Peptides against a protein of PDB entry 3T6J. Designs and how they scored, part 147

Target 1, 375 residues: chain A of PDB entry 3T6J
Amino acid sequence: PIVESYIGFIESYRDPFGSRGEFEGFVAVVNKAMSAKFERLVASAEQLLKELPWPPTFEKDKFLTPDFTSLDVLTFAGSGIPAGINIPNYDDLRQTEGFKNVSLGNVLAVAYATQREKLTFLEEDDKDLYILWKGPSFDVQVGLHELLGHGSGKLFVQDEKGAFNFDQETVINPETGEQIQSWYRSGETWDSKFSTIASSYEECRAESVGLYLCLHPQVLEIFGFEGADAEDVIYVNWLNMVRAGLLALEFYTPEAFNWRQAHMQARFVILRVLLEAGEGLVTITPTTGSDGRPDARVRLDRSKIRSVGKPALERFLRRLQVLKSTGDVAGGRALYEGYATVTDAPPECFLTLRDTVLLRKESRKLIVQPNTRLE
Target 2, 372 residues: chain A of PDB entry 3T6J as posed
Amino acid sequence: PIVESYIGFIESYRDPFGSRGEFEGFVAVVNKAMSAKFERLVASAEQLLKELPWPPTFEKDKFLTPDFTSLDVLTFAGSGIPAGINIPNYDDLRQTEGFKNVSLGNVLAVAYREKLTFLEEDDKDLYILWKGPSFDVQVGLHALLGHGSGKLFVQDEKGAFNFDQETVINPETGEQIQSWYRSGETWDSKFSTIASSYEECRAESVGLYLCLHPQVLEIFGFEGADAEDVIYVNWLNMVRAGLLALEFYTPEAFNWRQAHMQARFVILRVLLEAGEGLVTITPTTGSDGRPDARVRLDRSKIRSVGKPALERFLRRLQVLKSTGDVAGGRALYEGYATVTDAPPECFLTLRDTVLLRKESRKLIVQPNTRLE

## One batch from the design tools (peptide; made by RFdiffusion4, then SolubleMPNN)

Design b2_p17_6_s3 (from b2_p17_6, 9 letters changed)
Fold by OpenDDE base, seed 2:
Structure b2_p17_6_s3 (fold): chain B 375 residues (1-375), chain A 17 residues (1-17)
Amino acid sequence: as target 1 above (375 residues)
Amino acid sequence: MTLLAGEVYPTSEELTD
C-alpha cells in the first residue's frame, strides 16, 4: 500500500488569533479508487477555476497542478479529525510553490452513517434521499472545498522591494469599480491580518466554492453522476449545508458571543446568506416533535437552487474573495461578522432555534481507529 | 492545512461551552 503521513504544528483553528498551530499527525493509506476521481478533478481544476465568480486578476497567475489523494486513516492524533486537508496553510506558498490535497475517505464514511430515525430537522420526504446521497455529495463537497476552495484566489502583495504582484493601474476591484486600494505588505499574511475571523472566513469561502461549483455538470460527471443522480447529489449537498448551518448553533456560546468551531460558524454564515436570498429558497420552521417538545424543519426548494441560491452565493463568494485578496480587514470583518451574528430577531429567532438544536442534539459519534492486516 | 471538518468530528474543546 501507498502510505501518507504528516506531523507537526499544522492547523491553527484552536488559536483565537489563527496563528499558533496545534500539534497534529496522521498515518494513512491511499485509496486508489477514490483517488482516481480526485485526479480527474485535478485535471479539470484549471478550467473550473475560471468558473469562480471573480476576475482572472483575482485568481492565481500561474496554475500549479496540485496532488489530490483519498486516504484511509489508520491513525490520527489531534483534537479533531478533518474530512479533507489542503496544505500548506501559507497562501504565499500556495501561490508560488503549489499545494496538496487529501480527502480522508474513511472519516467521511463514518460521517455518512446516519440512522433515519435519528435524522433531525429534515422533512420526511427528504430523509431517504439525504441518507442515500449524503456520502456521495460530501465527497464532491470535500473535493471542491479543498482543491478549488482553499486552492483558489490570489492575495495582492507588495514585496519587501516595493514590487507588486498585480498591475496597480489596470486591475479593478469588481465590487467598487476602482483600482486596488489595499494589499498585503511584506510579512503580512492572511492569518496575521484577519486574525480572529481568518480561519472561519476561509472555511466559509471554501464551503461556498463547493456549493457554487457543484452546480457545474462537469464536476458531477467527474464523480460519476449523471442525470437525475447528479441533480440529487446537488440537492443533498445544498440541503446538507443549510441543515449544517442550523446544527452549527450548537457551537455558538451566546454569553460570550463566541463561535467555538470555525467550520460550523462558516456553515451558519452560508445559511444566513441563503436565507437572505429569500424567495422561499430556504425555510426553517419551528415544530413540535412527537415527544411534545420543540423541534424544527429545514426545507430547501430544489427548483430555486440555481435561480435564487446560486446568484446569492455568487455575490457573497465574490465579496469574500475580493476582500481577502485586497487584505481589506475592515470590510471583511464587517461582512463576515454581520452574517455570523446570532440574535433572537424574527423571523428566524436563532437563539430560540439554538435551544431546539441543543434539545435535539445527537450523541457524539466516535471514530475508532482501524488496523491493517496482511492477506 | 485547511480542514473540512464534518459535523461528526469537532475538536474536544469545541464540545464544551
Scores: peptide ipSAE 0.055, ipTM 0.715, DockQ to the pose 0.450; fails the geometry check
Fold by OpenDDE base, seed 4:
Structure b2_p17_6_s3 (fold): chain B 375 residues (1-375), chain A 17 residues (1-17)
Amino acid sequence: as target 1 above (375 residues)
Amino acid sequence: MTLLAGEVYPTSEELTD
């Protein structure tokens, strides 16, 4: 088999400042059959990048064809096993040298194992659809998240010699209508500059790209979905995200005003964005479970995904990218922390909902290292 | 950068019960 591996101080999710990498390593084998979908996505990546809601001047100057491979993990040494990976983690290297994407296929397979009776916070009429399409929709989301999420956007940089990687006279900030007024100086990185919000912010951007681009017919076609199936995949992908935003409350510590998981914080932020869009797009309703204890239901109006959800996400995603590109930490922090704030204010009463989430919490899955053998 | 499924282990010691 084809073996893939990496090792080193790679991911900084456990560093409060997003700077210090955790030592991590894996050994995996290539799943050729499962890689085919991602290869098709790569083949369309250059065109799909143009669908992102920022000017080409905020995108990488040159499209560098990345590698995207589905992997079956044999061993993983680290604090957590991801579903997907985009490396390297330095934006400057991504935009100048390229990047690699992987989907951890056997990890995804474990994640897809959902029992109907344990599925929380969904309407009964959505459960069967959710179970049916969660796996496929998550494949779409992972592919988009890694390839076109983490793999997109440009940082504006002034190098040590004073040269800019953008034309100061012609590049316009789409949010302000003005010339670019901030950038990264020599030695400044995404993580060093955005520090405490960097990891979660980037995950939020990547997740948002996934939701936004999954609406594109070409994406669904690449993954083999057409007609009603494509619409169901879209619906379930968005439904999964808004549900995840509710589940995310498990990873918030009210006493410390702290998020313990960057991806979950990101998903909560997206939920807040979609709730803010209003118009009945997303509804979270506290209920009483069959056991007489608090419960909740998340409802997503599929008919409003394109009309209400997409525009809201577009505006938000553009702002994320513009603030990232320009190194506007003040603006970025204000935006992101605003959506990441958890209060008990009505109508959502998120702290109360958190209690419900904790009450309905399921046991964490234990991932067991597999074996492989020659036949 | 990575994507974690909600059903897999988080990448933080702060998530221990």
Scores: peptide ipSAE 0.082, ipTM 0.729, DockQ to the pose 0.373
Fold by OpenDDE base, seed 5:
Structure b2_p17_6_s3 (fold): chain B 375 residues (1-375), chain A 17 residues (1-17)
Amino acid sequence: as target 1 above (375 residues)
Amino acid sequence: MTLLAGEVYPTSEELTD
């Protein structure tokens, strides 16, 4: 088997300021069959990047073909095991040297093992579709999230010599219609500037890219989905995201006004964006469970994904990218924290919903390391 | 590394708070 490993101070999710890496490492084997799908996605990446809702001036100047591999993890040492990874975390290196993507395939497989009777917060008519397509849709989401999410966008930089990596006279901010007024100075990084929101903000951008680009027929074709199956994969991917946004409330601490998990905060933000879009796209309805205690249902109107959801996500995603590219911390924080705020205000009553989420919380799954043998 | 976490697997820190 082809063995891959990495080790070091890599991820900064546990640092409140997003700067200090946690010691992490894994050993994995390459899944050749699944890697082939991601290779096809890589082959289309340059074209798909053009579909993202920002001007080419806000995208990387030169496309650098990344690696993308599906891995079966043998051992993982760290505070939490991810589903996918994009490395390195240094934006300057990603822009100049390239990057590598990995999907932790056997981790995803564990996450897909859902019993229908234990599936919370979905309508009964959605449960079967969700169970059927959760795995495939998540493969699509992971691929897009890592490759085209984390792998997209340009940071505007003034180097130590005073030179800009963009034309100050011709590049226009699509949100303001004005010239670029802010950028990263020498020594400034994404994490150093955006600090407490950097990790979650970037995850939100990457997740949004996944939802946005999964609507593109070429993406579904790459993963082998056509016709009604492709539409079901899209629907379940979006449904999974809005459900995840509700589940995310578990990771909010009201008394501290903080989030304990960057990805879950990101998913909640996306839920808020899609709720704000209105027009019946997303509906969260408090209900009573069979046990007589509080429950809830999330409904996504399939017919409104493209007409209502896509435009809302497009606008939001563009704003995220523009604020990131320009190093506008004040604007970025205002936008992101606005959507990340959890209150009990009607109609959503998110703090009340949080109580419901906690009440319906599933038992923690145990991930056990696999064993290998020679035959 | 940018990590995509699964649905319900909290980090060790998330379990302690």
Scores: peptide ipSAE 0.056, ipTM 0.722, DockQ to the pose 0.417; fails the geometry check
Fold by OpenDDE base, seed 3:
Structure b2_p17_6_s3 (fold): chain B 375 residues (1-375), chain A 17 residues (1-17)
Amino acid sequence: as target 1 above (375 residues)
Amino acid sequence: MTLLAGEVYPTSEELTD
């Protein structure tokens, strides 16, 4: 078997400033069968990058073919086990040297083991579909999130010699219609500049890329879905995201106005974006459970994903990228923190919904590391 | 590494409490 591993100070999610890495390591075995889908995605990556809602001037100058492998984790040492990984975390290296993507396949498989009767916040008519397609849709989301999410976009940089990696005279900010007014100076990084919002903001961008590009027929074909199956995968992927946005409230601490998990904050932001789109795309309805206690239902109108959801996400995703590329921390913070704010304002009453989420919280799953053998 | 975390991903706050 092919064995992959890494070890070191890698992820900065536990650093309030997003800069200091946590010591982490894993040992995993390559799943060749599952890797084949991701290899096909890599083969289409250069073309799919052009489908992202920003000008080519805001995309990487040179496409570098990355590796993408599905891994079965044998040992993981760290504070948390991800579903997917994109490394390195340095945007400059991603742009100039390339990157590697991995999907932790057996971690995903464990996450999908949800009993129907324990599945919260979905309509009964969506539960069977959700259970059926959660796994496949999540494979699509992970692939897009890592490869085309984290693997996309350009940072505008002035190097130590004063040279720019973009043409100041010709590159136009699509949001303002003006020339580029800000960029990263020598020594500035994404994490150093955006600090407290950097991790969650980047995860939000990557998740948004996943939702946006999963609508592309070529993506579904790569993963082996067509016709009604493809539409169901799309629906469940979007449904999972809006549900996750509600579940995310568990990880908000009202007393500190703080988010405790970057990915969950990102998912809440996406939920807010899609709610803002209106037109009945997403509806969260407080209900009463069979136990007489508060409950809730999330509804996603399938017929409005492309007509309402996609345009809203497109505009939002473009803004995320433009602000990231230009190093506009003030604009980026205003945008992101605006959507990440949790209040009890109607009609959503998110703080009240948080109480419901906490009430319906499932017991934390324990992930046990497996043994393996040669057969 | 940037990570896609599922529902099983622990939070930093939960680990420090």
Scores: peptide ipSAE 0.061, ipTM 0.721, DockQ to the pose 0.385; fails the geometry check

Design b2_p17_6_s4 (from b2_p17_6, 8 letters changed)
Fold by OpenDDE base, seed 2:
Structure b2_p17_6_s4 (fold): chain B 375 residues (1-375), chain A 17 residues (1-17)
Amino acid sequence: as target 1 above (375 residues)
Amino acid sequence: MTLIAGEVYPTSEELTD
């Protein structure tokens, strides 16, 4: 078997300032079958990047082909096991050496092992479909999230010599219609500029890329889905995201007005974007459970994903990218924190929904690491 | 300059109900 591993102080999600890494390590075996799908995705990456909702001037000047591998984890040491990884986290290395993507396939499989009777917040008619396709849909989402989410977009930079990596005279900000007014100066990074929102903002961008591009037929074809199956995968992927946005409320602390998990905050933001789109795309309905206690249902109108959801996500995703590219911290913070704000305002009453989410919270699953054997 | 984020996709714990 092909073995992959890494170890060190790698991820900084637990650092409020995104600076200090926590200790993490894994040993994993390559899943050849799934890796082949991701390799096909990589082969299509340059083309798919052009489908993202920003001008080519906001995308990479030169495409650098990354590696993408699906891994079955044998051992993982850390505070949490990721579903996917994009590395390295060092800007200089990413620029000179490129990057790698991995999907932790067996981790995903475990994460999706939900019993039907314990599946919360979904309509009954969606549960079987959700259970059937949540795994495959998440494989698609992880692939897109890592490769085309984190792997997309250009930062406008002025180097130490005063040279720009973009043409100041011709590049137009698609949101303002004006020339580029801000950029990253020498020594400035995404994390240093956007600070407290940087991680969640980037995760939100990456998740949004996944939802947006999963609508592309070529993507589903790469993963082996066609016809009705492809549409079901799309539906479940979007449904999972909006459900996740509701579940995310668990990780919000009202008393401190803060989020405790970057990805969950990102998912809540996406939920807010899709709710704002209106037209019956997403509906969250408070209900009463069989136990007589508060419950809720999330409904996603499948027929409105492309007509309502995609345009809303397109606009939002473009704004995220433009603000990121230009280093517009004020604009970016205003946008992101606006959607990340949790109140009890009607019609959603998110703080009340949070109580419901907490009430319906199930015990978290324990992942027991597997063994291998020679045959 | 292209920013390639070195980040993880959601943890398995985040996917639990």
Scores: peptide ipSAE 0.025, ipTM 0.612, DockQ to the pose 0.180
Fold by OpenDDE base, seed 1:
Structure b2_p17_6_s4 (fold): chain B 375 residues (1-375), chain A 17 residues (1-17)
Amino acid sequence: as target 1 above (375 residues)
Amino acid sequence: MTLIAGEVYPTSEELTD
């Protein structure tokens, strides 16, 4: 078998300022069959990057072919086991040296083991479809999230010698119609500038890229989905995201007005964006469970994903990227924290929904390290 | 950076408390 491993101070999710990495490591075996799908995605990456909703001037100047591998984890030492990884975590290195992507396939497989009777917050009509396509949709989402999410976008930089990596006279900000007015100076990084929101903001951008690009037929074809199957994978991917946005409320602490998990905060933000789009795209309805206690249902109108959801996500995703590229911390914070705010305002009443989420919380899953043997 | 499978991702006590 082909074995991969890494070790070091890598992820900064536990640092409130997004700067200090947690020491972690893994040992994994390559899944050749699934890796082949990601290789096809890599082969299409340069073209797919052009489908993202920002001008080429906001994308990397040169395409650097990344590595993408599906891995079955044997051991993982850290605070948690991710579904996917993109490294390095330095944007300058991603732009100049390249990056590596991995999907932790057997971690995703564990996610698929949800029993129908325990599946919360979905309509009964969606449960079977959700169970059937959750796995495949996650594969698509992970691939897009890592490769084209984290792997996309350009930071505008002025180096120590005063030179710019963009043409100040010709590059136009698509949001303002004006020339670029802010950038990263020498020594400034994404994490150093955006600090407390950097990790969650970037995860939100990557998740949004996944949702946006999963609508592209070529993406679904790469993963082996066509026709009705492709549409079901799209639907379940979007449904999973809006459901995750509701579940995310578990990780919000009202008393401290803070989020305890960057990815869940990101998913809540996306939910808010899609709710704001209106037109019946997403509906959260408080209900009463069979036990007589509070419950809720999330509904996503499949027919409105492309007509309502995509344009809303396009606008939002473009804003995320433009603010990131220009190093506009004030604008970025205003945008992101606005969507990340949790109140009890109607119609959603998110603080009340949080109580429902906590009430319906499932027991914590234990991930047990597998053994392996030669047979 | 990583993608977390929300319901499956084990978090430390510091992240859940």
Scores: peptide ipSAE 0.068, ipTM 0.718, DockQ to the pose 0.378
Fold by OpenDDE base, seed 5:
Structure b2_p17_6_s4 (fold): chain B 375 residues (1-375), chain A 17 residues (1-17)
Amino acid sequence: as target 1 above (375 residues)
Amino acid sequence: MTLIAGEVYPTSEELTD
């Protein structure tokens, strides 16, 4: 088998300031069959990047073809095991040298094992579709998230010599209609500037890219979905995201007004964006479970994904990218923390919903390392 | 590295807080 490994101070999710890496490592084997799908996605990446809702001036100057591999993890050392990885974490290196993407396939497989009777917060008519397409939709989401999410966008930089990597006179901010007024100075990084929101903000951008681009027919074709199946994959991907946004409340600490998990915070933000879009796109309804205790249902109107959801996500995603590119920390923080705020204000009453989420919390799954043998 | 957690798998620190 083809073996891949990495080790070092890599991820900064546990650093409140998003700067210090946690020691992490894994050993994995390549899944050739699944890797082939991601290779097809890579082959289309340059074209798909053009579908993202920002001007070419806010995208990388030169497309650098990345690697994308599906891995079956043999061992993982760290505080948490991910489903996908994009490396390196340094934006300057990603823009100049390229990057690598990996999907942890067997980790995803564990996540796909869902019992229908234990599936929370979904309408009964959605449960079967969700169970059927959760796995495939996750593969799509992970691929897009890593490759075209983390792998997209340009940071405007002034180097140590005073030179800009963009034309100050011709590049226009699509949100303001004005010339670029802020950028990264020499020595400034995404993490150093955006600090406490950097990790979650970037995850939110990447997740949003996944939802946005999964609507593109070419993406579904790459993963082998056509016709009604493709539409079901799209629906379940979006449904999973809005459900995840509700589940995310578990990781909010009201007394400290903070989030404990960057990805879950990101998913909550996306839920808030889609709720704000209105028009019946997303509905969260408090209910009473069969046990007589509080429950809830999330409903996503399939027919409004493209008409209501896509435009809302487009506007939000563009704002995320523009603020990131320009190093506008104040604007970025205002936008992101606004959507990340958890209150008990009606109609959503998120703090009350949090109590419901905690009440309906599933038992933690045990991930066990696989064993290998020679036959 | 950018990590994607597909489902609710809290980190060790998240469990202690």
Scores: peptide ipSAE 0.059, ipTM 0.721, DockQ to the pose 0.419; fails the geometry check
Fold by OpenDDE base, seed 3:
Structure b2_p17_6_s4 (fold): chain B 375 residues (1-375), chain A 17 residues (1-17)
Amino acid sequence: as target 1 above (375 residues)
Amino acid sequence: MTLIAGEVYPTSEELTD
């Protein structure tokens, strides 16, 4: 078997300033069968990057074919086990040297083991569909999130010699219609500049890329879905995201106005974006459970994903990228923190919903590292 | 390394408390 591993100070999610890496390591075995679909995605990556809602001037100058492998994790040492990984975390290296993507396949498999009766916040008529397609839709989301999310976009940089990696005279900011007014100076990085919001902001961008591109027929074809199955995968992927946005409230600490998990904060932001789109796309309804205690239901109108959801996400995703590319911390923080703010304002009353989420919280799952053998 | 995390993953705050 092919064995992959890494070790070192890799992820900065636990650093309040998003800069200092946590010591982490894993050992995994390549799952060749599960890697095939990701290889097909890699083969289409250059074309799919052009479908992202920003000008080519805001995309990487040169496409570097990355690796993408599905891994079965044998050992993972760290504070959290991811479903997917994109490395390195340095945007400059991603742009100039390339990157590697992995899907932790057996981690995903464990995450999908949800009993129908314990599935919270979904309508009864969505539960069976959700259970059926959560796994496949999540595979799509992970692939897009890593490869085309983290693997996309350009940072505008002035190097130590004063040279720019973009044409200052011709590149136009699509949001302002003006020339580029800000960029990363020598020594500045995404994490150093955006600091406290860097990790969650980037995860939000990557998740948004996943939702946006999963609507593309070629993506579904790559993963082997067509017709009604493809539409169901899309629906469940979006449904999972809006549900996750509600579940995310568990990881918000009102007393400290702080988020404890970058990905969950990102998912809440996406939920807010899609709620703002209106037109009945997403509805969260407080209910009473069979136990007489507070509950809630999330509804997603399938028929409005493309007509309402996609345009809203497109505008938001473009703004995320433009602000990231230009190093506009003030604008980026204003945008992101605006959507990440949790209040009890109507109609959503998110702080009240948080109480419901906590009330319905499932026991924390314990992930146990497996044994393996040669057969 | 950038991650996609699910509901089962621990948070930094939960681990430090």
Scores: peptide ipSAE 0.046, ipTM 0.716, DockQ to the pose 0.361; fails the geometry check

